Peptides against a protein of PDB entry 5FRP. Designs and how they scored, part 23

Target 1, 225 residues: chain A of PDB entry 5FRP
Amino acid sequence: VEWTESIPQIIATREDISKELNQALAKTFIDSDPRVRRTSVMIFNKVPVTEIWKNITNKAIYTSLLHLAREKHKEVRELCINTMAKFYSNSLNEIERTYQNKEIWEIIDTIPSTLYNLYYINDLNINEQVDSVIFEYLLPFEPDNDKRVHRLLTVLSHFDKKAFTSFFAFNARQIKISFAISKYIDFSKFLNNQESMSSSQGPIVMNKYNQTLQWLASGLSDSTK

## One batch from the design tools (peptide; made by RFdiffusion4, then SolubleMPNN)

Design b1_p10_8_s3 (from b1_p10_8, 5 letters changed)
Fold by OpenDDE base, seed 2:
Formats: C-alpha cells, sequence, structure tokens
Structure b1_p10_8_s3 (fold): chain B 225 residues (1-225), chain A 10 residues (1-10)
C-alpha cells in the first residue's frame, strides 16, 4: 500500500526531471557554439526513434531541429538535413499517431516541406544532399505499390505551395537526368565503334557527347567546396 | 552536460 502511494510522487518527480531535461536540451539547439548544436542533433541519430518520442516532449526542440536545416555552419546543417529526413522516415514507420503526440506530429509532418524548400537556396551542395535524402528517406524505393503510394500521399499531404513547386521541378529534373545518361551511353557506344566514328556522323555525335557531359557535370557540386 | 543528457535518454 505504501509503495503504491509513492508511485504518484515518483511519476511526478520523473515528469519534473523530464521537463528539466527537455528545457536544458532545448537550449543546446540554439547555443552559440556549433559544436554544441552538432552534439544536440546527434542525439536524434544515436537514440532510437521510439525513445526520442517518449522522452523529448518539448516541441521547441523539434522546431529548433528543423530550423538548423538552414544553419550557416555547413557541418551542422548537413548533419541536420540527414538527421531530420531519417527521423521523419523512422517516425512514419515506428510511431503511431495518437492524441497525445499530435502536436509533435504537426511539426514532424512539416519536415518534407522544410527539405523541399531548401532548393530555393540555390546551393548545389544543398541540392545534392536534399536529392539524396529524398531517395533514401522521404520517398525510398518501395516495391509494394500500395505502400509506395501511401508514402507519397503522406509526404505530399502537408506540402506548402513552394514545396509542391520544388517537387515537380525535382521530378522533371530527374527525368531529364535519366534521359541524358541514356544519351551519354548511346553516344559512348557509337564513339567506341571505329566505323561509326569515321562516318559522317562521327563529328556530330562527338559534339552531342560533349554537350551531354557538360550538362551532366553542371548539375554536380564541386567536392572541393 | 550533453553527454549525461544523452545517456539519460538512451
Amino acid sequence: as target 1 above (225 residues)
Amino acid sequence: DLKELYEKLS
């Protein structure tokens, strides 16, 4: 009986401790030291998604995480973009939507829009990273048609207008890239044939080959930057 | 401080 009577106090104490921890963690995401911010983001990578949802209840932490996607510090930004995309995917797979966690889900559901809006920064490094996380986490390869469609609808259901625009632009770009790669392959095969290269079409195909390469290269970031 | 927080959350 006495033990049962102590349970409410223990629960209350745990809630208080949890609240203090959440408040402390929230401050670290806005710390002036990028190393502190980086370490804070890493929590989302090191702790299982179910434990994050259970223990991190301060919505300010999640909003702060999303804001770091536009961080000026490159390393923190890159880490944040990967982290939030992965966290989104893991949350969709492992976390049920309940009345209790609805406020957090309202924030998490904006992650796709947040990521697609990064294309408007017009930075090639950011664009490449966003492309990568889209294929890896937001819209991963899924052989099951129903699951694939459901995921797509989920991602799109919370898009803002800018995100939709970026989405369509992204898809159009991917189609163009695929087509360019196909052409590159065809031109390469043609140019590797000596008879074809010696034909009247040889110089023409060479020019098209070079144009295709230049176009493909223009979409790639400089790894040295 | 952050390390301790991580350990508590893990």
Scores: peptide ipSAE 0.094, ipTM 0.828, DockQ to the pose 0.016
Fold by OpenDDE base, seed 1:
Structure b1_p10_8_s3 (fold): chain B 225 residues (1-225), chain A 10 residues (1-10)
Amino acid sequence: as target 1 above (225 residues)
Amino acid sequence: DLKELYEKLS
């Protein structure tokens, strides 16, 4: 743990990390101690993306990072999911694609697919986290149409079949949620009107309102769990 | 041992 915690400082101070250090770091990602694995993931959060790409050249480290997204240890898994999404976004924004870093990019380009595949676990907490990182890092709001389309195409270009399926399902769900929210608002407005509530439609709208709320609530993770 | 390697590289 202590050794791994020192790595960010080393990367920040040294221009070139030795092959040996990279090999040692690769081992920390598969360490039996979850604290070591956690600390390893934190390197990607503590060190600037440009320095990571410059100094971490062992592809096994990046591959191992992606594998931690399915780790049994909840804290490490959650950290990994956020970290890899952020790292992907930062890489797209700050790292130029070169011949020298091609092999690493091949791994990094699979991050979106890796994340979308987590939906198949059917865990509400994981789903919410993936939803969050998609909107925050993978497909952030971009007012420029060309940039937005380019980012989307970049994300999709490395999808496997399962990721595509998940992507479509996700989008369909978002549309449904949006529609449900709109209806919720309409029903709320109706119910707030005393005349409308006293009408023959009052009870009907109330039932629809409750159904809409239940549906919306079912899609939200229990924050207490 | 990672610690030993770190010490050698440091």
Scores: peptide ipSAE 0.017, ipTM 0.588, DockQ to the pose 0.012
Fold by OpenDDE base, seed 4:
Structure b1_p10_8_s3 (fold): chain B 225 residues (1-225), chain A 10 residues (1-10)
Amino acid sequence: as target 1 above (225 residues)
Amino acid sequence: DLKELYEKLS
């Protein structure tokens, strides 16, 4: 009986401790020191998604995480983009939607839009990273058609107008890249044939080959930066 | 402070 009577107090104490912890954590995401912000983001990478959802109940933390996607500090931004994409994917896979976590889900469901909106920054490095996380986390390879379609619909269901525009632009670009790569391969094969290279078409194909390479290269970020 | 947070969450 005494043990049962102590349970409400323990729960209340835990809630209070949890609240204080959440408040403290929320402050770290907006800290002036990028190292602090980085470490805060890393919590989402080091702690299992189920434990994050259980223990981090302050919506401001999730909102702040999303804001860091536009962080001026490159390292923090890049980490944040990867982290939020992965967290989104893990949440979809492991977290059930309930009445209790509805408010958090409302924020998490905006992650795809947040990521696609980064294309408007018009930064090649950011674009490359967003491309990467889309393929890895948002719309990963899924052999099950139903699961793949469901994931796609989930991602699109919370898009704003700008995100949709970016989505279509992204897809169009991917098609163009694929086509260019195909042509690059064809031209390479042609140029590797001495007879073909010595033909009247040789110089023409060489020119097209170079143009294709230049076009492909223009879409790649400088690995040294 | 962050280390303590990690320890409390893990």
Scores: peptide ipSAE 0.082, ipTM 0.821, DockQ to the pose 0.016
Fold by OpenDDE base, seed 3:
Structure b1_p10_8_s3 (fold): chain B 225 residues (1-225), chain A 10 residues (1-10)
Amino acid sequence: as target 1 above (225 residues)
Amino acid sequence: DLKELYEKLS
C-alpha cells in the first residue's frame, strides 16, 4: 500500500525531471558555442528514436534541430543534415502517429522540405550531402513496390512549392548524370580498344571522353575544401 | 554533459 502511494510521486518526479531536461536541452540548441550545438544534435544519433519521442516533448527542440540545417558552422550543419534525415526515416519506420504526438509529427513531416530547400543555397558540398541523405534515408531503395510508393507519397505530401521544384530538378539531374556515366563507360571501352583508337574516330572519341569527364567532375565538390 | 544527458534519456 505504501509503495503504491509513492508511485504517483515518483511519476511526477520523473515528469519534472523530463521537463527540466527538455528546457535545458532547448537552450543547448541555441547556444553560441558550436561545440554545444554539436553535442545537442548528437543526442538524436545516440538515443534510440523511440526514446527521443518519449522524452523530448518540447517542440522548440525539433524546430531548432531543423534550423541547424542552415547553420553557418560546417561541422554542425553537416551533422544536423545527416541526423535529421536519419531521424525522419527512423520515425517513419518506428513511431506510430497518435493524437498525443501529432504536433511533433507536424514538425518532423517538414524535414523532407527542409532538406530539398537546401539545394537553393547552391553549394556543391551541401548538394552532395543532400543527395546522399535522400538516397540513404528519405527515398531509400525498397524492393516492395507498395512500400516505395507509400514512402514517396509520404515524402511528397508535405512538400512546399520550392521543395517540389527541387525534387523535379534533382530527378532530372540524376537522369543526366546516369546518361553521362553511360557515355563515359562507352567511350572508355572504345578507347581501350587499340584498333578503335587507331581509327579516324579515335581523336573524336577522346575529345568526347574528356568533355564527359570534365562535366562529371564539375558536379563534384572538392574534398579538400 | 552528453553522457549524462544520454543516461537521463535512457
Scores: peptide ipSAE 0.071, ipTM 0.820, DockQ to the pose 0.016

Design b1_p10_8_s4 (from b1_p10_8, 5 letters changed)
Fold by OpenDDE base, seed 5:
Structure b1_p10_8_s4 (fold): chain B 225 residues (1-225), chain A 10 residues (1-10)
Amino acid sequence: as target 1 above (225 residues)
Amino acid sequence: ELSELMKKLE
């Protein structure tokens, strides 16, 4: 009987601790020190997704995480972009949608849109990172057609207008890049052949090769920045 | 402090 009477108190205590923890954690995401913000983001990388969903119940934390994708501190921003993309993917794979977690899912479902909207910043470094996380986490290679389509539809279902525009532009760009790479390879093979280089087509192919390289390079960020 | 917080989340 005494044990049973203690259970409500224990539950209440745990809830209180959890609430306090969530409140404290929420503050760290908006801390003025980028090191604090970085560490806060790392929680999503170090703690299993199931535990995150279980213990982090304050929606403000998730909202704040998404906001960090546009913060000024480069390191924190880059970490955040990778983290939120990975977290999105893990959540889709491991977390079921319930009535209780609906509000959190409403935020998490906006991650793809948030990421695609980063293209409007028009920063090559950000663009490259977004490209990478799309292929790695948002729309990874999936040989099963049904699963692939389902994932795609899930990602698109919460897009805003700007995200859709970016999505189409992204896909168009990828096709062009693929074509350019293919040509680069062909030209490289041609130029590697001495007989071909000595032919009348040699100079023509060399010019096309250089143009292709220039085009490809123009889309690459400076690694020193 | 954050490390401690992470431990509590586990």
Scores: peptide ipSAE 0.034, ipTM 0.771, DockQ to the pose 0.016
Fold by OpenDDE base, seed 3:
Structure b1_p10_8_s4 (fold): chain B 225 residues (1-225), chain A 10 residues (1-10)
Amino acid sequence: as target 1 above (225 residues)
Amino acid sequence: ELSELMKKLE
């Protein structure tokens, strides 16, 4: 009986601790020290998605995480972009949509738009990272057609107008890159053939090859920046 | 403080 009487107090204490922890964590995401912000983002990488959803109930934490995608500090920004994309994917796979977590889902569902909107910054490094996380986490390869379509529709269903525009531009760019790579391969094969290289077309193809390489390279960020 | 917080979340 005495044990039963102590249970409400214990539960209340745990709830209070949880609330305090959430409040403290929320502050770390907006800390002036980028190291603190980085460590805060890492929580989403180190803790299983199910535990995150269970223990992190303060909406401000999720909102703050999304805002860090435009962080001036490069390391924090890059970490955040990867983290939020992965978290989105894991959430879709592992977290059921319920009435209780609806408000958090409303925030999480904006992650795709948040990521696609980063293309408007017009930074090659950011673009490459966003490309990577889209293929790895947002729209990963899925052999099941129904699952693939469902994921696509889920991602698109919460797009804002800018995200849609970015999405179409992204897809168009991918097609162009694919064609350029195809041409690069064809030109490479041609130039690797001695007879073809010695033909009147040799110099012409060499020029096209170089142009193709330059075009492909222009879309890549400098690894030294 | 943050390390302690992380331990509590594990």
Scores: peptide ipSAE 0.033, ipTM 0.761, DockQ to the pose 0.016
Fold by OpenDDE base, seed 1:
Structure b1_p10_8_s4 (fold): chain B 225 residues (1-225), chain A 10 residues (1-10)
Amino acid sequence: as target 1 above (225 residues)
Amino acid sequence: ELSELMKKLE
C-alpha cells in the first residue's frame, strides 16, 4: 500500500518510468489486499492523463484497471468505474492517437463496452453508477452537433454485441423515465386541484399516480445500501 | 517486495 501510494509522486517527478516500475505497478492491481488495489486505481485519479499515458506503458496495467470494474470489493469497484470513465473521457480530449500508443488505445477504446456490460449484472447500484458516468464522462452534454455525433460514433465504434443491446435498452429506459416523470407531474397537478380530485376521474388519476410513482421508485437503488 | 524494488529504482 505504501509503495503504491508513492507512485503518483514518482510519475509526476520523472519523465520516464522504468520498465521494472511498470511491472511492479501492474502487480498491485491484482494484489490480494483491496487497499492495494484501491490505491492503484487512485493513481489514475491523482496523475494527469497526459502523464499517465507518457509514463505508464505496460498494457497490463490498463487491462487490469478495466477488470476491476467487476471487482468483488465494492469500494474498489465503484472507484474503478468512475476512474475508467473519467480516464476515457480525458484521454479522448487530451491524447492524440499515434503509432506508439496504439496498443494502449485499443484497450482504452473498450472502456465503453466494459461499462455498458455492467448492466448485465442486474445490480441497481451498479446500474445507477453506470448511468451517472455515461452522462458525466462517456456521452456528456455537447451543444455542438458535430462534436456530439463524433463522440457518439467513437463510443459505439468499439461496442460488442452486448454493449449495443445495453445501449438500446438504456436509451429506451430514459425515454420511458421521461414520460413517466411527465405523467407524474400531470397527475400531481390534477390531484392538487380539489375540484378535479372530487370528479369521477379523481380515483382513476390517483391510481395512475401511485402506479407511476411505484414504477419510478422501482428503478432507483436503495440509498441505504 | 515492491517496496524493495522501488528502493532500487530510486
Scores: peptide ipSAE 0.008, ipTM 0.526, DockQ to the pose 0.012
Fold by OpenDDE base, seed 4:
Structure b1_p10_8_s4 (fold): chain B 225 residues (1-225), chain A 10 residues (1-10)
Amino acid sequence: as target 1 above (225 residues)
Amino acid sequence: ELSELMKKLE
């Protein structure tokens, strides 16, 4: 753990780390101690993306990072999911594709698929997190249409069949959620009017309101668990 | 067209 914690500083101070150091670092990602794995993931959060690409050249490190998205240890998994999504976004924004880094990009380009495939685990907490990182890092708000489309195409260009299926399902769900929220607002407005509430439609709308809330709530994870 | 664009981005 202590060794791994020192890596960010080393990367920041050195232009190139040795092959041996890379190999040693690669081993930390598969260490039996979740604390070691966590610390390893944190390297990608603490070190600028440009420095990561410059100094971490062992493919196994990147591959191992992606594998941690399915980590049994919840905290490590959650950290990894956020980290890899952010790293992907930062890489797209700051790292040019060259002949030298092609092999690493081949791995990094699979991050979107890796994330979308997590939906098949059928865990509400994971689903919620994946939803979040998609909007925050994979497909963030971008006012420039060309940039937004380019990002979307980039994300989709490396999708496997399962990822596409998840993508479409996700989008369909988002539409449904949006619709439900809209209805929630409408029902709320109706119920806020005393005259409307006292009308024959009052109980009907109240029922629909409750159903809508229940539906919306069912898609959310319990933050206390 | 979309498929072609996607290929160019690979």
Scores: peptide ipSAE 0.007, ipTM 0.524, DockQ to the pose 0.030

## One batch from the design tools (peptide; made by RFdiffusion4, then SolubleMPNN)

Design b1_p11_1_s1 (from b1_p11_1, 8 letters changed)
Fold by OpenDDE base, seed 2:
Structure b1_p11_1_s1 (fold): chain B 225 residues (1-225), chain A 11 residues (1-11)
Amino acid sequence: as target 1 above (225 residues)
Amino acid sequence: SELEKFLKSLE
C-alpha cells in the first residue's frame, strides 16, 4: 500500500517510468488486498490523463483496471467504475490517437461497452452508478450538435451486442422517466391551484402525485418493473 | 410490467 501510494508523485515528477515499475504497478491491480487495489485505481484519479498515457505503458495495467469494474469489493468497484468512465472521457478530449498508443486505445475504447455490460449484473446500486457515469462522462451534455454526434458515434463504434441492447434499454427508460417527470410537474401545478384541488379530480390527482413521487424516489434505475 | 402499468396510470 505504501509503495503504491508513492506512484502518483513519481509519475508527476518523472518524465518516464521504467519497465520494471510498470510491471510492479500491474501487480498491484490484482493484489489480494483490496486496499492495494484501491490505491492503484486512485492513481488514475490523482495523475493527469496526459501523464498517465505517457508514463503507464504496460497494457496489462489498463486491462486490469477494466476488470476491476466487476470487483467483489464494493468500494473498489465503485471507485473503478467512476475512474474508468472519467479516464475515458478525459482521454477522448486530451489524447491523440497515434501508432505508438494504438494498443492502449484498443483497450480504452472498450470502456463504454464494459460499463454498459454492468447492467446485466442486475444490481440496483451498480445500475444507478452506471447511469450516473453515462451522463457525467460517456455522453455528457454538449450543446454543439456535431460534437454530440461525434461522441455518440465514438462510444457506439466499439459496442458489443450486449452493450447495444443495454444502450437501447437505457434510452427507453430515460424516455419513461422524462414522461413521469412531466406528469409530476403537471400534477404539482394542478395541486397548487385551489380551485382544482376542490374539484372532483382533486383526490385522484393527489393519489397520482404521491405515486409519482414514490416511483421517482425509489425506482428510477429499475427499467424492468 | 409494473413500470408500464404505472405509466398508464399517469395518463
Scores: peptide ipSAE 0.026, ipTM 0.554, DockQ to the pose 0.088
Fold by OpenDDE base, seed 3:
Structure b1_p11_1_s1 (fold): chain B 225 residues (1-225), chain A 11 residues (1-11)
Amino acid sequence: as target 1 above (225 residues)
Amino acid sequence: SELEKFLKSLE
């Protein structure tokens, strides 16, 4: 753990990381101690993306990072999912595709597919996290239409069949959620009007309001678990 | 699906 914690500082101060250091770091990602694995993942959060690409050249490290998305240890898994999504986004924004880094990009380009495939685990907490990182990192808000489309195409270009299926399912769900939220707002406005609430439609709308709230809430993970 | 039925009920 202590050794791994020193890695961010070393990467920040050295232009070239030795092959031996890369090999040693690769081992920490598969360490039996979840604390070691966690610390290893944190390197990607503490070190600038440009420095990561420059100094971490062992493919096994990136492959191992992706594998931790299915980690049994909850904390490590959650950290990994956020980290790899952010790393993907930062890489797209800051790292040029060259002949030298082609092999690493081949791995990094699979991050979207890796994330979308997590929906097949059928875990509400994982689903919520994947939803979150999609909006934050994979397909972030972009006012420029050309850039937005380009990002979308980039994300989709390396999807496997399962990822595509999940993508379509996700989008369909989002449309449904959007509709429900819209109705929730409408019902709330209606019930805020005393005249409307006291009308014959009042009880009906109240019922729909409650049902809508319940439905929306059912899609949220329990933060206490 | 039950979800679809629910959503339709909101229209």
Scores: peptide ipSAE 0.027, ipTM 0.614, DockQ to the pose 0.085
Fold by OpenDDE base, seed 1:
Structure b1_p11_1_s1 (fold): chain B 225 residues (1-225), chain A 11 residues (1-11)
Amino acid sequence: as target 1 above (225 residues)
Amino acid sequence: SELEKFLKSLE
């Protein structure tokens, strides 16, 4: 743990990290101690993306990072999911695609698929986290249409079949949620009107209002039912 | 699906 904790400082101060150091670092990502794995993931959060790409050249490290998305240890997994999503976004924004870094990009380009495939685990907590990182890092708000489309195409261009399925399911779910929210608002307005409440529709709308609230509160995972 | 039925009920 202590050794791994020193890595960010080393990377920050050195332009070139030895092959041996990369190999040693690769081992920490698969260490039996979750604290070591956690510390390893934190390197990607503490070190600028440009320095990571420059100094971490062992592709096994990146592969191992992606595997931690399915880590049994909850804290490590959650950290990893956030880290890889952020790292992906930062890489797209700051790292040029070259012949030299092609192999690393091939791995990094699979991050979106890796994340979308987590939906198949069917865990509410994981689903919510994936939703969050999608909005924050993978497909962030972008007012420029061209940039937004370009990012979308980039993300989709490396999807596997399962990821595509999850993507469409996600979008469909969002539409459904939006619809439910709009109805919630409508029902709320209706219920706040005395004349409307006194009408024959009053009890019906009240029931629908309650159902809508229950559905919204049940979580996003239930939207697939 | 239950979801579809639910959404239809909200229309």
Scores: peptide ipSAE 0.025, ipTM 0.545, DockQ to the pose 0.087
Fold by OpenDDE base, seed 4:
Structure b1_p11_1_s1 (fold): chain B 225 residues (1-225), chain A 11 residues (1-11)
Amino acid sequence: as target 1 above (225 residues)
Amino acid sequence: SELEKFLKSLE
């Protein structure tokens, strides 16, 4: 743990990380102690993305990072999910694709697929976290249309079949949520009008309003039910 | 699904 905790500082101060250090770091990601694994993941949070790409050249480290998304230890897993999503986004924004870093990019480009595949675990907490990181890091709000489309295409270009399925399911759910919110707004406007409330439709809309609220409050977790 | 039925009821 102590050794691993020193790695961010080393990376920040040195331009070249030895092969031996990379090999040692790779081992920390598969350490039996969750604390060691946690500290290893934190490297990707504490060190600037440009420095990580420069100094961490062992592809096994990146592969191991992705693997931790499915580990048993909840805290480490959750940290890993957030970390890899953020790292992916930062990499897309700051790291150029070159011949030299091609092998690393091949791994990093699978992060979206890795994340979307977590939906198959069928865990509510994991699902919520994946939803969150998708909006925050994978497909964030982008006012530039070209950039937004490019990001989307980049994310999708490395999906496996399962990831695509999850992607479509996710989007379908979002559409349904948006629809429900729209109806909530409509019902609210209706109910705020005294004349409308006094009409024959008043009780009907009130009922729909309440149902909509209940549905929205339930988290809208399963669009297939 | 129940969800689909619900959403359709809101139309």
Scores: peptide ipSAE 0.031, ipTM 0.551, DockQ to the pose 0.083

Design b1_p11_1_s2 (from b1_p11_1, 7 letters changed)
Fold by OpenDDE base, seed 2:
Structure b1_p11_1_s2 (fold): chain B 225 residues (1-225), chain A 11 residues (1-11)
Amino acid sequence: as target 1 above (225 residues)
Amino acid sequence: DELEKFLSSLE
């Protein structure tokens, strides 16, 4: 009986400790030392997604994480972008939407918009990273049609206007890249044919091949070209 | 614009 009576107090104490821990953790994300900020972001990489959702209940931590996507410190920013994209994907796959976690999901659901809005910074390095995380985490290859469509709809359902614009630009670029790759393949086949290379078209195709390689090597990260 | 010019050159 005495043990049972102590349970509510123990629970209350644990909740208080958890709250204090969350508050302390929230402060680390805005610490002046980039090493501290980096370490804080790494928690999301080292701890399973289910445990993060269970133990990190302060919404300020999640909002701060998203804010670090525009961090001035390059290493912290790059880590954050990769981390938040992966965390988003893992959350969609492993975390159920409940009444209790609704407030956190409202923040997490903005991750796609946050990432797509990074294209407006007009930094080639950032653009390349955003491209990468889109393919790897946000809109990964999925052979199941229903799952693929549901993921796409989920991502789009929380887009702001700017994110939509970036999304359309991205897709348009991908179509163009696909075309260029197709031409690269055609040119490669042509150049591997000795008879074709000896023709009057040989030098012309060689030039186009080189231009295509140059474009593919240097231009793929630029969504605004 | 540069992209369009490039792609046109591939046709």
Scores: peptide ipSAE 0.028, ipTM 0.621, DockQ to the pose 0.082
Fold by OpenDDE base, seed 3:
Structure b1_p11_1_s2 (fold): chain B 225 residues (1-225), chain A 11 residues (1-11)
Amino acid sequence: as target 1 above (225 residues)
Amino acid sequence: DELEKFLSSLE
């Protein structure tokens, strides 16, 4: 653990990291101690993306990072999902595709598929996290249409069949959620009006309001679990 | 199915 914690500082101060260091780091990602694995993942959060690409050249490290998305240890898994999504986005923005880094890009380009495939686990907490990282990192807000389309095409270009299925399901779900939220707002406005609330429709709308809230809440993970 | 029924009831 102590050794792994020192790696970010070493990467920050050194122009190049030795092959031996890369090999040692690769072992930490598969360590039996979750604390070691966690610390290893944190390297990707503490070190600038450009320095990661420059100094971490062992492809096994990147492959191992992606595998941790299905880690049984909750804390490590959650950290990994956020980390890989952010790393993907930062890489797209800051790292040029070259012949030398082609093999690493082949791995990094599978991150979107890796994330979308997590929906098949059917875990509400995982689903919520994947939703979050999609909006934050994979398909972020972009006012420029050309850039937005380019990002979308980049994300989709490496999808497997399962990822595509999840993608369509996700989008369909978002539309449904949007509709429900819209209705929630409408009902809220109606109930906020005293005249409307006192009308014959008052009790009906109140019932729909409560049902809508319940439905929306059912889609949220339990933060206590 | 249940979801669709619910959403339809909101209209």
Scores: peptide ipSAE 0.034, ipTM 0.674, DockQ to the pose 0.086
Fold by OpenDDE base, seed 1:
Structure b1_p11_1_s2 (fold): chain B 225 residues (1-225), chain A 11 residues (1-11)
Amino acid sequence: as target 1 above (225 residues)
Amino acid sequence: DELEKFLSSLE
């Protein structure tokens, strides 16, 4: 009888501990020390996605994670961007949508929009990172057409207006880059041909080659900064 | 506009 009476208390205690842990964790995401914030973000990288969803139930933690994408501390920001993108992808792949986790999914589903909105900061380093995580985690290569379409629709379904604008701009940029790269290759081949280089078109192509390189380079972040 | 001009020049 005493054992049976202790069970509810134990359950309650566990819930309390879990709640307290979540509350404590939530505070670490907004800690003034960037090292603390970094450590908090790393939890999402170190712990399997399934365990995160089971144990982190405070929605404020997820919201705070998303906010760190605009963190002033560069290292924390970069870590957060990679982490949230990866977490989004893993969640889509491994976490079933249920009634119980609906509120968390509502937050997680905004990750793509959050990432695309980072383009408005107009920082080359951030842009490159966002480009990278889009290709790696948000819209990865998928040979199955139906799966690709489904993923795309999932990503787009929660976009705000700004995210859509960024999405279109991104795609347009990619097309332009692809074209420029193609021309770069063509010009390179031309210039590597002695007969072609000696022709009347040689100097013209050389000029175009240089312009193309300059244009391509201008779109890249300075790794030294 | 400048970008379009540049790209058109590559054609």
Scores: peptide ipSAE 0.033, ipTM 0.666, DockQ to the pose 0.079
Fold by OpenDDE base, seed 4:
Structure b1_p11_1_s2 (fold): chain B 225 residues (1-225), chain A 11 residues (1-11)
Amino acid sequence: as target 1 above (225 residues)
Amino acid sequence: DELEKFLSSLE
């Protein structure tokens, strides 16, 4: 753990990380101790993306990072999911595609697919997290239309079949959620009006309101877990 | 589909 904790500083201060160091770092990602794995993931959060790309050249490190998204340890998994999504976004924004880094990009380009495939685990907490990182990092708000489209195409261009399926399912769900929220707002406005509540439609709308809330809430993970 | 039925009921 202590050794791994020193890596961010080393990467930040040195331009040439030895092959041996890379190999050693690769091993930390598959260490049996979750603390070691966690610390390893944190390297990608603590070190600027440009420095990561410059100094971490062992492909095994990147592949191992992606694998941690499916590990059994919840905390490490959650950290990994956030980290890899952010790293992906930062890489797209700051790292040029060159012949020299092609092999690493081939791995990094699979991050979106890796994330979308997590929906197949059918875990509400994971789903919520994946939803979050999609909006925050994979497909963030971008006012420039060309950039937005380019990002979307980039994300989709490396999807596997399962990821595409998840993508479409996700979007369909979002539309449904949006609709439900819209109705929630409408019902809320109705119920906030005393005259409306006193009408024959009052009880009906109240029922629909409650159902809508229940439906919306059912899609939310338990924050206590 | 119960979901679709529910959503339709909101219209």
Scores: peptide ipSAE 0.033, ipTM 0.671, DockQ to the pose 0.085

